# Designs tried in a protein design run: peptides against a protein of PDB entry 4HTP. Part 111

Target 1, 231 residues: chain A of PDB entry 4HTP
Amino acid sequence: SQTVASHVPFADLCSTLERIQKSKGRAEKIRHFREFLDSWRKFHDALHKNHKDVTDSFYPAMRLILPQLERERMAYGIKETMLAKLYIELLNLPRDGKDALKLLNYRTPTGTHGDAGDFAMIAYFVLKPRCLQKGSLTIQQVNDLLDSIASNNSAKRKDLIKKSLLQLITQSSALEQKWLIRMIIKDLKLGVSQQTIFSVFHNDAAELHNVTTDLEKVCRQLHDPSVGLSD

## One batch from the design tools (peptide; made by RFdiffusion4, then SolubleMPNN)

Design b2_p19_2_s1 (from b2_p19_2, 10 letters changed)
Fold by OpenDDE base, seed 4:
Structure b2_p19_2_s1 (fold): chain B 231 residues (1-231), chain A 19 residues (1-19)
Amino acid sequence: as target 1 above (231 residues)
Amino acid sequence: MEKRREEWEKKIAEIEKEN
């Protein structure tokens, strides 16, 4: 089945998230999110023009924006240390080199940028000169790979986890990887609350989520911003 | 901002042509 997520580049989501993060004011952050959401809804309407009762929704994006609310996908089993080691290996970084040490000691303030403790930012700067300028993954593909990682983690298939991670890494820009890391670690640091995200998505979203704790249901039932829960 | 809207509009238009 055709989904909006299968057509939307992951890069578009990441660029939106980057804009939100860089924005200082709440209103500006909301604007960037709203613009992405509106574009998504427009795309949905166009894609599904001749199809009624589709199950497609904003869920594929929402679960990446609010990864801490993920309930369908199980634990990845991935920590910063694992990613650090993977990057050192993949990028063939000298183990005693500056970049390898930055990744491994990401909690230690070594730089002027205040990036201490933010592994994703440290990784970004290491990756920026070494990775693709533009990624090729869609939101659907990212979710599929993340699903694979979670499934294989549950099955204790470490090699398959590594394979999926490599696919994510090799097909992503440094910026996309920064956000992907944050999604995996479940800390986006957007500077906007969950409540704000829900409020922008739909007036009843927070309430429905509080009752159901099901992000997909929230996205499906409240797909249309003009149709409430009581309708 | 305009460029992104244009890109999405182009993609929408492409999908509308394929349907």
Scores: peptide ipSAE 0.146, ipTM 0.780, DockQ to the pose 0.748; fails the geometry check
Fold by OpenDDE base, seed 1:
Structure b2_p19_2_s1 (fold): chain B 231 residues (1-231), chain A 19 residues (1-19)
Amino acid sequence: as target 1 above (231 residues)
Amino acid sequence: MEKRREEWEKKIAEIEKEN
């Protein structure tokens, strides 16, 4: 069956996350998230207009927005050092060059941007002049590739992990890769709390998650913001 | 933001026509 995630570009989620991150006030951050969510719900209603019993929900997006709450996928087994080495190889960066050293020593403040310790931001600036301006992946495709990475990590198939990572990287803009890295490392740095995200999604979301610890169940059961847990 | 919204609205409209 068709899902909203199969139609929504990953770039759209990344653009929303970028706006949230750049916004200074809590209210503005919330607005950007709400606008994305409302658009998603509207798309869902249109897509599933003739189908009453659907399992489709905001879960494919929510698990990328709150990656620390992911329980369905096994661990990726990916760290910043692995990504640094991969980018150096993929981009054919000189090992003693400025960009390679920035990626490897991402914790050391060598740049003017104050991005020390934020690997994703350092990677972004290295990638920006070298990568596609627009990515082609949907949210579903991103999740499929992430599932593949997790599965192959569990199976200790490092070569297949690399293959899936290359597919993600080669089909993504620098901005999309920044956010993808943050999703994999499980630190989005949005400047809003998990509680705020849940509160915007549904008034009962935090409570249901606290009881079930099941993000998919939260997204499916509380898909309609007007229908509460007690209804 | 406006461009994204327009793109989504267009996609929604296309889906609604197919249904």
Scores: peptide ipSAE 0.137, ipTM 0.779, DockQ to the pose 0.789
Fold by OpenDDE base, seed 3:
Structure b2_p19_2_s1 (fold): chain B 231 residues (1-231), chain A 19 residues (1-19)
Amino acid sequence: as target 1 above (231 residues)
Amino acid sequence: MEKRREEWEKKIAEIEKEN
């Protein structure tokens, strides 16, 4: 069955997240998220116009925006050091070179940009001159690949994990990879709270999540902002 | 943002034509 996530480019989510991060005020951050959400809901209504009972929801995007609340997908088993080594290999970076050392020593304050400790930002600057300008992955494809990574991590299939990671990397821009890294590490640094994200999504979202701890149920049950928990 | 909306609206229109 067709989903909204199968039609929405991952780049569009990443661009939204980038705008949110760059925005200084809470109101502006909320605006960017709301605009993306509204567009998603509009797309949903059009896609499912002739179908009343669908399971499709904002969940595919929400689980990437709030990756720390992921409960369906098991642990990736991926840390910054693994990603650093992978990028060094993939990009054929000299091991003793400046860029390789930046990735490996991402916690050391070296640069003028204040990116110390933020692996995703360091990776972004290394990737920017080396990666494609426009990614090709949809949100659904990203989630499928992340599911594969988690499943293969559980199965201890390191080779298949690498395969899925390579597919993510080779089909993504530097900006998309920055956000993908943050999703995997489960720290987006948006500057907006989880409660704010829930409140913008639906007035009852935080409450339902507190009870169920099921992000998919929250997204599905509260898909319509005008329909509350008591309805 | 405007570009995204236009692209999504185009996709919506295509879907509506196919249905």
Scores: peptide ipSAE 0.145, ipTM 0.784, DockQ to the pose 0.704
Fold by OpenDDE base, seed 5:
Structure b2_p19_2_s1 (fold): chain B 231 residues (1-231), chain A 19 residues (1-19)
Amino acid sequence: as target 1 above (231 residues)
Amino acid sequence: MEKRREEWEKKIAEIEKEN
């Protein structure tokens, strides 16, 4: 069966996250998230108009927005140093070159941007002049590739992990890769709390998550904002 | 924002026509 995630470009999620991050006020951050969520729900209603009892929900997006709450997908086993080495190899960067050193020494402040410790931002600037302007991946495809990475990490198949990472990288813009890195590292730096995200999604979402710790269950049971836990 | 909204609205309209 078709899902909303199979139709929504990953770029659209990333652009939303970028707007949230750039927004200074809580209200503006909430607005950007709400607009994305509302569009998703409208898409869901249209896609499933003639189908009752679908299991499709906001979960494919929510698990990327709140990656620290992921329980279904096992650990990626990917750190910044691994990504740095991968990018140096993929982009054929000179090892002693400025860009390679920026990626490897991402914790050391080099220059005026103050991006020390934020590997994703450093990677973004290295990737921007070298990568696609627009990615081709859907949210579903991104999740499938991330599932593959986690599964292969559990199986200790390093070669297959690299293959899936290369697929993600080669089909993504610099901006999409910035956010993908943050999703993998599980630190989005949005400037909004988990509680705020849940509150915007559904009034009972935080409570249900506190009890179940199951993000998919939260997204499925509270798919309709007008239907509460007691209903 | 407006561009994304328009793109999604077009996709929704296409889905509604197919149903």
Scores: peptide ipSAE 0.154, ipTM 0.791, DockQ to the pose 0.784

Design b2_p19_2_s2 (from b2_p19_2, 10 letters changed)
Fold by OpenDDE base, seed 5:
Structure b2_p19_2_s2 (fold): chain B 231 residues (1-231), chain A 19 residues (1-19)
Amino acid sequence: as target 1 above (231 residues)
Amino acid sequence: MEELRRRWEEKIEEIEKKN
């Protein structure tokens, strides 16, 4: 069956996240998230107009926005050092070169951008002149690849993990990869709290999540903002 | 956001025409 996530470019989510991150005030951050969410819900209603009892929800996006709350996927087993080595290999960067050293020593404050300790930002600037201007992945495809990574990590299949990572990287812009890295590392640095995200999504979302710890259940049961838990 | 909204609205309209 068709899902909203299969129609939404991953780039659109990343652009929204970028706007949220760059916004200074809470209200502006909320506005950007709300606009994305509202568009998603409208698209859902149109896509599923003639279909009852669909299980499709905002979950595919929400689990990328709040990756710390992921409970369905097992651990990726991916750290910054692994990604650094992968990028050095993929981009054929000299091991002793400036860009390779930036990736490997991302915690050292040697850059002009003040991005020390933020691997995703360091990677972004290395990738910007070297990657696609526009990615081709949908949110569905990104989640499928992340599922593959988690599954293969559990199975200790490093070769297949690398394969899925390469698919993600080669089909993504530098900006998309910045956010993908943050999703994998589970630190988006949006400047808004989990509570705020839930509050914007649905008035009862925080409560339901606190009880169930099931992000998919939260997204599915509270898909309609006008229908509460007690209804 | 305006560009995103516009693109999604166009897609919604296309879906609605098929229904």
Scores: peptide ipSAE 0.271, ipTM 0.857, DockQ to the pose 0.764
Fold by OpenDDE base, seed 3:
Structure b2_p19_2_s2 (fold): chain B 231 residues (1-231), chain A 19 residues (1-19)
Amino acid sequence: as target 1 above (231 residues)
Amino acid sequence: MEELRRRWEEKIEEIEKKN
């Protein structure tokens, strides 16, 4: 079955997240998120115009925006150190070189950007001059690959984990990789609270999530912003 | 954002034409 996520480029989500992060005011952050959400809903309506009973929802995007609330997917088993080593290998960085050391020692960088402790930002700057590929992945494809990583982690198939990671990396821009890393590590640093995200999505979203702890259920049941829990 | 919206609108139109 066709989903909105299968049509939306991952780059579009990342661009939205980047705008949210760069915005200083809460109102601006909310605006950027709302615009993305509204576009998603409009696309959904067009895609499913003749299908009233669809399970498709904002969930594929929401689970990437609020990765700490992920319950369907098992643990990735991926930490910053693993990613650092992977990038060093993939980019053929000298182990004692400046960029390799930046990735490995991301918590104590000597750089001027003040990105201490933010591995994704450190990785971004290393990747930016080296990553020439335009991102081509959809949100669905990203989620499929993340599902694969989690499943293979559970199965202790390290080779397949690496394969999926390489596919993500080689098909993503530096900016997309920055956000992908943050999604995997489960820290987006958007500067907007979970409650705010829920409130923009639907007035009853926070309540339903508090009761069910099921993000997919929240997205599906509250897909229509005009239909409440009591309806 | 305007470019993004335009691109999505074009995609929506394409879908609507196929329906």
Scores: peptide ipSAE 0.276, ipTM 0.858, DockQ to the pose 0.776
Fold by OpenDDE base, seed 4:
Formats: C-alpha cells, sequence, structure tokens
Structure b2_p19_2_s2 (fold): chain B 231 residues (1-231), chain A 19 residues (1-19)
C-alpha cells in the first residue's frame, strides 16, 4: 500500500531539520516541526481518505527525527571514520589534502567554522561544492536503504553496506547527507528535547512511549492529535 | 516553509482528485 513517506522528499525533512537547528528559540523550533507534522497529517488524510484500516503513520519520519529511539532496525555499525574513508574514496580526495584530513581528523579544529567534533558539519562543507544540488530520495527510500544497512551489518555483509551507503550518498545533496550522517550517528543536534518532540506530536506520546518503548505504536495509536490514550 | 507548504498542498490536491 502507498504511504505518505513514499511521496515526501527526504529533502523536505532535511530542510525542516535545518530550520529547527538554526532557530534560536524553542517556540520557533516547535513551529517548524509542527508545520512539517501538520502537512504530513493532511497528506495522510488525503492519501487514505477512503481507507479505514491503514497502518501508515508519521513513524517513517519520526524514527529519523528520533533515531536514538529506533528499535525496529538493528545497529548500522557505521562510525565517522568509516564514512570519512568512504568519502575520501568516493570523492577521490587526495589523502594528504586538506579536505581528506578534515574528514579524518574531524575532532580537531582546522577551519573557521568551529565545527570540531561534528563530523556531519565537516562533511557538509567538503560535500557542498562536490555533490548534487538536489537529492532524489523519498523518506521511504531512505528508510529502505537504512534498513538494508542495518540488516547487512547484522549479516556481516560489508560489501552490501557499502553499496547501500553509496546509493544514499550519490542520490543526496550535501545538506541531505549532513542530516543523513546525523541520523546514522544518532545525534541530530536539533536543540530541542525528545520530550518537546513528543509533546508537539501528541499530548500522550511521551507517556505511551514510556510504557511501550515502541515508536511505531506511538505514531500509529496517536496519529490523530485529538484522540487520546484513554479514548 | 512557504514553498514546502505550497508543494505539499498541490500534491494533496492531486491525490484528492484521484480519490
Amino acid sequence: as target 1 above (231 residues)
Amino acid sequence: MEELRRRWEEKIEEIEKKN
């Protein structure tokens, strides 16, 4: 069956996350998230207007926004050093060049941006002049590829992990890759708490998650913001 | 955000026409 995630560009989520990160105040951060969520719900209602028994929900996006709460897919087994080496190879960066060294030594401040320790930001600036301006992936496709990575990590298929990573990278803009990296590393640096995200999503979301620890159940059961746990 | 909203609204309208 069709899902909202199959229609929503990954770029749209990344743009939202970028706006949230750049916003200084909590209220502004919340506004950006709420706008994305409301659009998603409206899209869902339109897509599933004549279908009562759907399992589709905000889950595909939520699991990318709160990647530390992911329980469905196993660990990726990917660290910054692996990504650094992959980018050096893929971009054919000189190994002794500035950009390669920035990626490998991302914890050491080498530039004026003050991005030491934030691999995703370091990668972004390296990728910006070298990557596509516009990505082509949907949220569903991103999740499918991430599922593949996790599955292949569990199966110890390093070659297939690389294949899926390459698909993600080659079909993503620099900005999308920045956020993708943060999703994989499970640190989005949004400046808004998990509790806030849940509260904006649904008043009962934090409670339900605390009991079930199942992000998909939270998203499905509390898809309608007007329907509570006790209803 | 305005551009995002617009694009999604257009897509929603397209879906609604098909349903």
Scores: peptide ipSAE 0.275, ipTM 0.858, DockQ to the pose 0.890
Fold by OpenDDE base, seed 1:
Structure b2_p19_2_s2 (fold): chain B 231 residues (1-231), chain A 19 residues (1-19)
Amino acid sequence: as target 1 above (231 residues)
Amino acid sequence: MEELRRRWEEKIEEIEKKN
């Protein structure tokens, strides 16, 4: 069965997130999210026009936008230090070089862009001149790879975790990797609250999530913004 | 922004034509 997530480039989600982050006002941030969501819903309606009992929903995107609410996928077991070491190895960075030290000491102010403590931003600037300009992954493919990482972490298969991470990294732009890192670390720094995201998605979303704690159920049951919980 | 919107609209139109 075809899903919206199988058609949407991960780059499109990342571009939306980048716009949200760069927007100063709450209203502008909401607008960018709403535009992405509306496009998703329109595509869903077109894709599934003649299909009954569709289980497809915004869940594949929502679980990346609100990664701290992920309950289906187990822990990745990935920290900033692991990613730093991986990038140093992958990019063949000298261990005593400026870029390697930036990644390893990401919490220390370097005086450049005020990005101290934000590993994803530091990684972005290191990656920008060294990686692909455009990624090739869909949202579904990203989720599949993240599922693999979580599964292999649970099974203590470190080599397979590395393999899946390399697949993500080598098929992603610097901007996509910035957001992927934030998704893995579970801190997007969008400047909007979880409640705001839910309120834009559906008026009853926050309530349903508070009761069920199931993000997929929220996305499926409240797929139509005009149909409430009492309906 | 306009480019992303345009691409999505084009994709939707393509799907609608196939249905």
Scores: peptide ipSAE 0.284, ipTM 0.860, DockQ to the pose 0.862

Design b2_p19_2_s3 (from b2_p19_2, 9 letters changed)
Fold by OpenDDE base, seed 4:
Structure b2_p19_2_s3 (fold): chain B 231 residues (1-231), chain A 19 residues (1-19)
Amino acid sequence: as target 1 above (231 residues)
Amino acid sequence: MEELRERWEKLIEEIEKEN
């Protein structure tokens, strides 16, 4: 069946997240999230205009925005060191070169940006002059690839994990990869709390999540902001 | 739907330009 996530470019989510991160005030951060959410809901209504009984929801995006609450897919088994090595290989970086060393020693400040300890930011600057300017993946495709990674990690199929990672990387811009890394590591650094995200999504979202711990159920049951838990 | 896609595309372009 058609889903909103199958139509929304992953780049759109990443751009929204970038705006949220760069915003200084809570109100501005909330505005950017709300705009994306409202656009999603409008798109949903348009896409499903003649179909009332759909399971499609904001879940595909929400699970990327709140990756620490992911319960459907298992652990990726991916750490910064593995990604560093993968990028060095993929980009054919000299192992003793500046960029390779930045990736491997991401915890040590080596540059003017003050990105020490933030692997995603270090990777971004390495990738920016080397990667595609525009990515081609939808949110659905990103989730499918992430599902594949988690499944193959559980099955100890390292070669297939690498394959899926390469598909993600080769079809993503530097900015998209920055956010993808943060999603995998489960630290988006948005500067807004989980509670804030839930409160903007739906007034009852935090409560329902506290009871069910099921992010998909939260997104489905509370898809309409005007319909509460008791309704 | 096309209007929404266009808006999001513009958003991407703006963010990429700022980075």
Scores: peptide ipSAE 0.144, ipTM 0.659, DockQ to the pose 0.053
Fold by OpenDDE base, seed 3:
Parts: structure tokens; sequence; C-alpha cells
Structure b2_p19_2_s3 (fold): chain B 231 residues (1-231), chain A 19 residues (1-19)
């Protein structure tokens, strides 16, 4: 069965996240998230117009927006140091060069941008002049690749992990990779709380999540914002 | 924001045409 996530470009999620991050006020941050969510729901209704009993929901996006709540997918086993080494190799960066050192020493303040300690931002600036301007991955494809990484990590298949990472990297823009890194590391730095995200999604979302700790169930059961837990 | 909205609308239209 077709899913909304199989049609939505990952770039569109990343653009939304970028707008949320750049917005200073809570209200503006909420607006950007709500607009994306509303568009998703409208597309869902169109896609599933003739099918009432579907399991498709906002879950594929929500698990990327709230990656710290991921429970279905096993641990990636990926840290900043691994990504740094991978980028140095992939981009053929001189190991003693400025960009390689920035990636490896991302915790050390070096630049005027205040990006110290934010590996994803450092990676973004290194990638921007070197990678694709436009990515080609859907949200579904990103999740499939992340599932592969987690599964292969559990199986200790390092080569297959690298393969999936390379697919993610080579098919993504610098901006998409910035957000992908943050999703993997589980720190999006959006400037809005988990509670705010849940409250915008559905009034009962936080409560249901507190009881079930199942993000997919939350997204599926509370897909309709007008239908509550007691209904 | 306008560009994103237009893309969503286009996606919806494409699905509606296929159905």
Amino acid sequence: as target 1 above (231 residues)
Amino acid sequence: MEELRERWEKLIEEIEKEN
C-alpha cells in the first residue's frame, strides 16, 4: 500500500525544520510545523480517499522530528567521530586540512559562526560547496535506509552500514544532511519542546505517549485532530 | 513557504488525477 511518506520529499521536511529552527518566536515555530502537518493530513486524505482502514499516519515524519522517542528502530551505533571519518574519506579531504580538522575537532571553537559543538552545522558548511544542490530521497526512503543502518548495526555488519550511509549522503543536499545528522544523533535543536510538538499534533498526544511510549500508536490513533482518546 | 505549499498542492493534484 502507498504511504504519504513515499511521496513526500525528505527535502521538504528538512526545509520545514530549517524554518522552525530559524524562527525566533514560539508562535512562528508552531506555525511552520502546523503547516507541514496540515499539508500531510490533506495529502493523506487525498491518497486514501477510497480506503478508510489504513495504518498510514504521520509516524514516518514524527519519528524523524522526535528521534529521541524512537523505540521501533534499534540503535544506529553512529557517533560524530564516525561521521567525521566517513566524510573525510568520501570527500577525499586532506586529513591535515582545514575541513577535516573542523569535522574531527567540532567541539573546539574555531569560527565566527558559533557552531562549536554542533557537528551538523560544521558538516553543513563543509558539504555545501561539495555536494548536490537538490536531494532525491523521500521520507520513506530515508526511513528505510535508517532501518537498514539500525538492523545492520545490531548484526555488526559494518560494511552494510557504510553502504546505507553512502546512499543517504550521495542522494542528499548539504541541508538535508545537516538534518539527517541531527536525526541520527537525536538532537534537532529546533527550539521547541517535545510537549509543544505533541500539543500541535493532537491535544491528547502527550497523554497517550506518556502511557504507551509508542510513537506510532500515538500518530495512528490520533491521526484525526478532531477525534480524541475518549471517542 | 509558498514554494512548499505549491509543491504539496501539486502532489495532491497528481494523486487526484491518478484516482
Scores: peptide ipSAE 0.290, ipTM 0.838, DockQ to the pose 0.752; fails the geometry check
Fold by OpenDDE base, seed 5:
Structure b2_p19_2_s3 (fold): chain B 231 residues (1-231), chain A 19 residues (1-19)
Amino acid sequence: as target 1 above (231 residues)
Amino acid sequence: MEELRERWEKLIEEIEKEN
């Protein structure tokens, strides 16, 4: 069955996240998230107009927005150092070159941008002049590739992990890769709390998550903002 | 903001045409 996530470009989620991050005020951050969520729900209603009993929900997006709450997907086994080495190899960066050193020494402040310790931002600037301007992946495809990475990590298949990472990288813009890195590392730096995200999604979302610790159940049971837990 | 909304509207319109 078709899902909303199979139609929504990953780029659109990343653009929303970028807007949230750049927004200074809580209200503006909330607005950007709400607009994306409302559009998702509207699209869901249109897509599933003739199908009342669907399991499709906001979960494919929510698990990328709140990656620290992921319980279905196993650990990726990916750290910044692994990504740095991968990018150096993929982009054929000189090992002693400025860009390679930036990626490897991302924790050491070398530049004026104050991006010390944020590997994703450092990677973004290295990737920006070298990557596609527009990615081709949907949210569903990104999740499928991330599932593959987690599964292969559990199976200790490093070669297959690399293959899936290369697919993600080669089909993503620099901006999309910045956010993908943050999703993998599980630190989006949005400047909004988990409680705020849940509150915008549904009034009962935080409570249900506290009880179940199941993000998919939260997204599915509370798909309709007008239907509460007591209903 | 207008660009994202426009993209969503187009996606919805495409689905509505297919149904």
Scores: peptide ipSAE 0.269, ipTM 0.832, DockQ to the pose 0.759
Fold by OpenDDE base, seed 1:
Structure b2_p19_2_s3 (fold): chain B 231 residues (1-231), chain A 19 residues (1-19)
Amino acid sequence: as target 1 above (231 residues)
Amino acid sequence: MEELRERWEKLIEEIEKEN
């Protein structure tokens, strides 16, 4: 059966996350998240109009928004240094060049943007003038590739990890790659708490997650914002 | 689906211009 995630472009999620990050106030951040969530729910209702018993939920998106709560997918085994080396290789950056050094020494502020310590932002600026690819991945495809990375990490298949990473990179815009990096590193820097995300998703979401620690169950059981746990 | 993709592509381009 088709899922919402198989239809929603990853670019849509990234654009939403970018808007959340750029928003100054908590209320504006919440608004952007709510708009995405509402659109997802509306699409779900339309997609599954004739099917009552579906397991499809917001989980494919939620696990990317709250990657620190991921329990189904094993560790990627990917650090900033690995990504830096990959980008240097992929973009054929001179090793002693400015951009290669920025990626490798991302913790040291060398630039005017104050992006010290944020590898994803540094990568974004390196990629922006070089990335010619328009993003074509759906949320489902991104999750499939991330699953592949985690599986191959568990199996110690480094070459296959690299292959999946290259597929993600070559099919993503600079902005999408910024957010992919943050998802892999598990630090989105949205400026809103986990509790806020849960509260916007469903009033009972935080409680259910505290009991089950299962993000998928939270998304499935609390798919309808009008139906509570005690209902 | 194509319309949705085009919309998001435009949004990305707009965001990239602002950065």
Scores: peptide ipSAE 0.101, ipTM 0.641, DockQ to the pose 0.044

